# Peptides against a protein of PDB entry 7AE7: the designs that were tried, part 285

Target 1, 321 residues: chain A of PDB entry 7AE7
Amino acid sequence: KVYKDLREFLEVLEQEGQLIRVKEEVNPEPDIAAAGRAAANLGKNQPAVFFEKIKGYKYSVVTNVHGSWQNHALMLGLDKNTSTKDQFYELNRRWDKFPVPPNVVKREAAPCKENVIDKDINLFEILPLYRINEQDGGFYISKASVVTADPEYPDDFNKLNVGTYRIQVKDRDRVGIQALAMHDIAVQLEKAEAENKPLPIAITIGNNPLVTFMASTPVGYNQNEYEFVGALQDGVPMDIVKSDLYDHLYVPAGSEVVLEGHIIPRVRTVEGPFGEFPGSYSGARLQCEVKIDRITHRTNPIFENLYLGIPWTEIDYLMAL

## One batch from the design tools (peptide; made by RFdiffusion4, then SolubleMPNN)

Design b2_p29_1_s3 (from b2_p29_1, 14 letters changed)
Fold by OpenDDE base, seed 5:
Structure b2_p29_1_s3 (fold): chain B 321 residues (1-321), chain A 29 residues (1-29)
Amino acid sequence: as target 1 above (321 residues)
Amino acid sequence: SEIREKMEEEVRKRYEESLKQQPDLSPLY
């Protein structure tokens, strides 16, 4: 099975008994994190947890979407009980299909374009933000697929990067982003900052699970993650759409939320601390700052966010492959 | 602590209920 968006995947997870739906209103803190820990403690068959109602917010949250080998098998369109060995075999088999170019859809055909916010931007109105860990220095967007391009080669689709980065909410229209030197985004940012120019960015939230997987999987600088998504879909192209602000940035057509903006050149602000692992916090550091200039989103957008539970975090499943 | 424990118990109950509601698809193989 191939998924167009997060919603189709969540439907399959629910049908397969790999999603818990919480229909009662919850507090964003500590209930979301507590429920995630509870789901992780259910053993090997860790479900996703979908929160329909969050006090003080309009929209829903889903966590632990990639939080088990069963969920990972289903992401690949396999039986949920497929062995890890067979999942790896199938992943490797499909990887050899690279490149599978995406379909560029029209703006009108892209669900991520259903709603637009271009003034009075407030991230708290669109995302049910909460502390993932009790000692976090703020609210994090921890499972976004971040789209950037090479500023010297903006029209080179092979240099379009889709990556996962730690993002702290700094203000209503600002986020901090951890762009480490080992990341392709850091190469692109260095080029932009050398000229004291902003780096265009699209932060995409709530994607096709293979987009999230590929955004967390290191690939070559001249390889496009969307072309690997098509390979992992066994040769079925994924759908992308042009960003509203930038002709050279393409986002997943089915994204729940797209934050379009720019990394402010040569600005660094305090980011952290963040609990990357249970009981381990990164120190506060100076990190890049993104100005959000436009939001597009699906009607009733789902905020997909990372679960950082014990003993295995969702990130461990994303990196174990 | 009490709110966390209640939420953990509620999620556990809902999961156990969801497992019971899964049609035993074992007869389809």
Scores: peptide ipSAE 0.020, ipTM 0.424, DockQ to the pose 0.013
Fold by OpenDDE base, seed 1:
Structure b2_p29_1_s3 (fold): chain B 321 residues (1-321), chain A 29 residues (1-29)
Amino acid sequence: as target 1 above (321 residues)
Amino acid sequence: SEIREKMEEEVRKRYEESLKQQPDLSPLY
């Protein structure tokens, strides 16, 4: 089975008993994190948790989408009881199908383009933002697939990078992004900053689960993560669409939310702390700042965010594959 | 169906228990 978007995956998770709906209104804090912890404590069969109603917000949150081996099996379109060994075997078998080029769809065919916000941008109106950990220095977007390109080779599709980075919300239209020197985005940013130019960026939220998986998986600088998604879909291309602001940036056609903007050149602002692991906070650091210039989103967008809890985090599952 | 209902009930129970154990963070707003 192949999924076009997060919604098709969530439907399967629900059918398979791997998604719990919280239909009652919850507080953003501490209820979302508390329910995530409760789900993680169910043992080996950890479900996704979908919050339909969040006090003070219009839209929904889903957490723990990748939070179990059963969810990983389902992501691969396998039986939920597929052994970890067989999941690895199948992943490796499909990896050898790289590259599988994506389909570029028209703007009108892309669900992520259903709604547009190009003025008076307020992230809090679109994303039910909450503190993931009690001691977090702010609101984080933790499962975004961030799209950037090489500013020297913007038309080289193989240099299009889709990565996962720690993103702190700084203001209504500003986010901090942690670009480590080892990340492809840091190489691309260095090139842009050498010329004192903004780096174009698209921050995509609520994706096909294999996009989120590949965005968390290191690949070569000249390898496109979307072509790996097609490989992991057993040779079925994924659908991408051009960003609205940038002809060279392609986003998943089915993204729930796309934040389009730019990294401000040679600006660094305080970001953090963030609880990446229970009891371990990465200290406050000077990080890059992104200006959000445009938002596109599906109607009733689902905010997919990371669950961080003891003993197993979604990161542990995403990195274990 | 039965496994899902049990899981939903168990998560709801554990969620409710977790809410009782957490400090009231409402003063941070």
Scores: peptide ipSAE 0.019, ipTM 0.435, DockQ to the pose 0.020; fails the geometry check
Fold by OpenDDE base, seed 4:
Structure b2_p29_1_s3 (fold): chain B 321 residues (1-321), chain A 29 residues (1-29)
Amino acid sequence: as target 1 above (321 residues)
Amino acid sequence: SEIREKMEEEVRKRYEESLKQQPDLSPLY
């Protein structure tokens, strides 16, 4: 099976008993993190947890989407009981199909374009933000697929980068992004900052699970993650759509939320602390700042966010493959 | 915290209930 979006995957997870639906209103803190820890502690078959109602917010949250080998098997369209060995075999077999170019769909055909916010931007109205860890210095978007391009080669699709980065919400329309030197985004940002230019960015939330997987998987600088998604879909192209602000940035057509904006050149602001692992906090650092200029989103957008609980966490599963 | 423990228990119960509602897919295996 191939998934168009997060919703199709969540439906399969629910059918396969790999999703817990919480229908009652919860508090964003501590309930979301507590439920995620509970799910991680259910043994080897860790389910996703979907919160339909969050106090003080309009929309839903899902966590632990990639939180088990069963969920990874289902992501690959395999039986949930497929062995880790067979999952790796199939992953490697499909990897050799690279490149599988994506389909570029029209704006009108892209679910991520159902709603537009271009003024009075407030991230808190769109995303049910919460502290993932009790000691976090703020609200984080920890499972976004961030799209950037090479500013010297903006039309080179092979240099289009889709990566996962730690993002702290700083204001209604501003986020901090952790662009480490080892990340492709850091190379692109360095080029933009050398000329004191903004770096165009699209922060995409709630994607096809293979997009999220590939955004967390290191690839070559001249390799496009969307072409790997098509390979991992066993040769079925994924659907992408042009961003609203930038002709050279493409986002998953099915994204729940797309934050379009720019990294402000040569600005660094305090980010953190954030608990990456249980009992391990990365210290506060000076990080880049993104101005959000436009939001597109699906009606009733689902905020997919990372669960950081007891190992093995979602990040461990995403990084172990 | 007591709230955490209650939520952990509630999620566990819901998971156990969800497992009971799963169709026996064993014939497909």
Scores: peptide ipSAE 0.042, ipTM 0.566, DockQ to the pose 0.013
Fold by OpenDDE base, seed 2:
Structure b2_p29_1_s3 (fold): chain B 321 residues (1-321), chain A 29 residues (1-29)
Amino acid sequence: as target 1 above (321 residues)
Amino acid sequence: SEIREKMEEEVRKRYEESLKQQPDLSPLY
């Protein structure tokens, strides 16, 4: 089975007993994080948790989507009880199908384009933001697939990067992004900053689960994550659409929310602290700043966010394969 | 909602504080 978007995957998770639906209104803090921790404590079959109603917000949250080996098996379109060994075997078999080029769909065919906000941007109107950890210095978007290109080779599709980075909400229309020197985005940003130019960016939230998986998987600088998604779909291309602001950036057609903007050159603002691990907080650091210039989103967008809990984080599952 | 507005205002204040700590990076380039 291949999934076009997060919603198709959540439907399968629910059918397979791998999704808990919370129908009662919850407080964004501390209830979301507390319920996530409670779900993680249910044992090895950690379900996703879908919060239908968050007090003060219009839209829903889902967390722990990749939080178990059962969810990983289902992501690959396998039986939920497929062994870790057999999942690895199937991943390796499919990996050899790289590259599988994506389909570029028309704007009118892309669900992520159903709604547009290009004035008076407020992230809190679109995303039900909350602190993941009690001591977090702010609200984080921790499971976004961030799309950037090489500013020297913007039309080279092989250099289009789709990565996962720590993103702190800084203002209604601004986010901090942690671009470490080892990340492909840091190479691209260095080139832009050398010329004192903005780096175009699309921050995509709530994707096809294989997009999120590949965005968290290191690949070569000259390899496109979307072409690996097609490989992991056993040779079925994924659907992408051109961004609204940039001709050279492509986003998943099924994204719940797309934040289009730019990294401001040579600006660094205080970011953090963030609880990367339970009881371990990264200190506050100067990080890059993104201005959000446009939002596109599905009707009733689902905010997919990372679960950080003991003993296994969702990151551990995303990086273990 | 009052909860959202309070959360927005907290973020805004922290952002304004972070801007005061902005180093001038212009000499590095």
Scores: peptide ipSAE 0.279, ipTM 0.697, DockQ to the pose 0.867

Design b2_p29_1_s4 (from b2_p29_1, 14 letters changed)
Fold by OpenDDE base, seed 1:
Structure b2_p29_1_s4 (fold): chain B 321 residues (1-321), chain A 29 residues (1-29)
Amino acid sequence: as target 1 above (321 residues)
Amino acid sequence: SELREKMEEEVRKRYAEALKRQPDLTPEY
């Protein structure tokens, strides 16, 4: 089975008993994190947790989407009880199908384009923001697939980067992004900053689960993550759409929310701390800042965010490959 | 909602405090 978007995957998770739906209104803090921890205590088959109603917000949150081997099997379109070995064998078999080029769909066919915000941008109106960990220095967007390109080769689709980065909300229309030197985005940013130019960026939230998976999987600088998604879909191309602001950036057609903007050149602001692991906080550091210039989103967008639980974090499953 | 407004204010406050602790690294254009 291939999923067009997060919603199709969440439907399958629910059918397979791998999603808990919380229908009661919850507080953003501490209830989201507390309910996630409670779900993690259900054992090895940790379900996703879908919060329908969040006090003070209009939209929903889902956490722990990738938080189990059952969810990973279902992401690959396999039986939820498929052994980890068989999942790895199938993953490797499909990986060899690279490259599988994506389909570029028209703007009118892309669900992520249903709604547009181009003025008075306020992230709090679109995303039910909360502290993931009690001691976090702010609100984080932790499962975004961030799209950037090489500013020297903007038309080279093979240099289009889709990565996962730590993103802290700084204001209504600003986020801090942790671009480490080993990341492809850092190479692209260095080129832009050398000329004191903004780096175009699209921060995509709530994607096809294989997009989120590939965005967390290191690939070569000249390899496109979307072409691996098609490979992992057993040769079925994924659907992408051109960003609204940039001709050279493509986003998943089914994204729940797309934040389009730019990394401000040669600006660094305090970011963190963030609890990457329970009891372990990365210190506050000077990091890049993104100005959000445009938002596109699906009607009733779902905010997919990271679950940090013990003993296994969702990061452990995303990085276990 | 009142809760959202308080959260927005807290973000702005933290951001403003962070800016005060940093040298202005904005390139003089």
Scores: peptide ipSAE 0.024, ipTM 0.481, DockQ to the pose 0.606
Fold by OpenDDE base, seed 3:
Structure b2_p29_1_s4 (fold): chain B 321 residues (1-321), chain A 29 residues (1-29)
Amino acid sequence: as target 1 above (321 residues)
Amino acid sequence: SELREKMEEEVRKRYAEALKRQPDLTPEY
């Protein structure tokens, strides 16, 4: 099984008993986190949790999409009871199919282009934002696949980077982003900042689960994460579409939300704190700031966000493969 | 809507409190 988007994956999770649907209206805090913890305690299968109605918001949230070995098996299109060993074997077998180039689809064929916001941008109107942890310094977008390119080689598709970074909402049209030195985005940002130029960015939310997986998996600077997604789809290309603002940035065609903008050059503002691990908070730090200039989104967009809990976190599973 | 506005205000408040501890920095290039 290959998934076109997050929605097709959520359908399979629900069919396989790996998704809990919360139909009652919840408060963003503390109910989302509390329900996530409750679901985690139901057993070893650790289902995704889909919140249909959130007080004060129009749209839905899903958490813990990658939060179990069963969900990882299903992500690979395998039986949910496939052993971790067999999942690893299949992952490695498919990895050898790299590169599998993506299909570039027309704008009209891309679900992420159904709606456009290009003025009076307010992230709170599109994303049901909440604190993941009680002591967080703000609202975080924690499962975005962030697309950037090399400013010196913008047309080199092999240098197109899709990565996962901690993103704090700072204002209606501003987010903080951690561009750590170990990430390919840091190399690209350094080049842009050397010339005091903005770095073009597309922050994509609610993707094909293999896109999210590959965005969390380190690859070579001259390797494209989308070409690995095609490999992990056992040779089936994924669909990408050109961003609206930038000819050189491509986003997953099925993204629920795409935030297009730029990293502001040579500016660092306070980001954090954030509870990265149970019982541990990262201190506030100076980090990069992104201006959001355009949003495209599917009708009734689903906000996919990270689940953090005790004794396990979703990140433990994303990093274990 | 009222809850959303309150949440926006809380984000801004927490961010402003963080800014008091660490000012903005312009990197040297």
Scores: peptide ipSAE 0.152, ipTM 0.653, DockQ to the pose 0.545
Fold by OpenDDE base, seed 5:
Structure b2_p29_1_s4 (fold): chain B 321 residues (1-321), chain A 29 residues (1-29)
Amino acid sequence: as target 1 above (321 residues)
Amino acid sequence: SELREKMEEEVRKRYAEALKRQPDLTPEY
């Protein structure tokens, strides 16, 4: 099966018994993290956890979407009991189909464009933010697919980067982003900062699970992650749409939330600490800062966020493939 | 909501505290 968006995948997870739906109102802290840990303790077949009602917020949260081998099998449209070996075999087989170019859909056909916020931006109104770990220095968006382009070659689709980065909320319309030198985004940012120009950015949340997977998978600088998504869909193109602010940035058509903005050139502010692993915190560092200029979102957007629990974190599964 | 306002205030507070704990390592461009 191929999924158009996160919602189609969550439906399959629920049908396959790989999603727990929490219908009661929960507190953002500590209940989301606690319920995630409880679900992880259910054994080898760790389900996703969907929180319908969060106190103080209007919208839902889902976590642990990639948090098991069963969920990974289903992501590939395989039987949930497909062995890890057979999943790897199928991944490799489909990888050879690269490139599979995406379909560019019209704005009116893109669910991520259903609602627009272009003034008085407040991330707390659109995202049910919570601390993932008790000792985190703030609220994190930990499972976003971040879209940037090469500022010297903005029209070169092969240089369009879709990556996963640690993002800390700094204000209502500001986030810190960890752009390390090994990341493709850092190469693009260096070029922008050399000219003291902003780097255009789209931070996309709640995507087709293969988009999230590919955003977490290193590829060549001249390879587009969307063309790999099409390959992993066994040759079915994914749907993308042009961003509202930038002609050269394309986002997944089915994204739950899109934060459009820019990395502020030559600005570094304190980011962290963040508990990347239970009992292990990365220190606070000076990192880049993004100004959010526009939000587009689906009606009743789902905030997909990373589960960081014991014994295995969701990131361990994302890196193991 | 009162909860969101409190959370926004907590973000600002934590950020201000983090700034006090970190040396100024702002790159000179």
Scores: peptide ipSAE 0.037, ipTM 0.547, DockQ to the pose 0.461
Fold by OpenDDE base, seed 4:
Structure b2_p29_1_s4 (fold): chain B 321 residues (1-321), chain A 29 residues (1-29)
Amino acid sequence: as target 1 above (321 residues)
Amino acid sequence: SELREKMEEEVRKRYAEALKRQPDLTPEY
């Protein structure tokens, strides 16, 4: 089984008993986190949790999509009861198929292009934002696949980076991004900032689960994460589409939300704190700031966000392979 | 909604407070 988007994966999770649907209206705080904790307490087979109705918001939230070995097996299109060993074997077997180039689809064929916002941008109208942890310094987008390119080689598809970074909402049309020196985005940003130029960026939310997995998996600077997604799909190419603002940035065709904008050069603003683990907060730091210039989104977009439950966080499953 | 507006205000407030607490350490380029 190959998934075109998050929705196809959520359907399979639900069919396999690996998704809980909360149909009742919930408060963004504390109910999302509380329900996630309750789901985590159900044992090792932690389901995704889908919140259909968030008080004060128009759209839905899903958490814990990658939060179990069962969900990981299903992501690979395997039986949910596939052993961790067999999942690892299959992952490695498929990894050797790299590169599998993606299909570039037309704009009209890309679900992420169903709706456009190019003025009066307000992230709170599109994303049901909430504090993941009570002591968080703000609202975080913690499971986005962030697309950037090398500003010296913008047409080199092999240098197109798709990574996962901590993103704090700072205003209606601004987010802070944690670009650490060890990340490929930091290399690209350094090049842009050397010339005092903006770095083009597309922040994609609610993707094909293998895109999210690969965005969280370290690869070489000259390796494209989308070509690994195709490999992990056992040789089936994924679908990408050109961003609206930038000819050299490609986003997953099925993304629920795409935030297109730029990292403001030579600007650093306070970001954090964020609770990466229960009881552990990364301190506030000066981090990069992104101006959002355009949003594209699917009709009734699903906000996929990270669950930081115990005993295992969703990060632990994303990094464990 | 009123709840959304309150959340937006809280984001702005927390951000403004954070900016007051940390000196501008923007690197010289």
Scores: peptide ipSAE 0.086, ipTM 0.640, DockQ to the pose 0.560

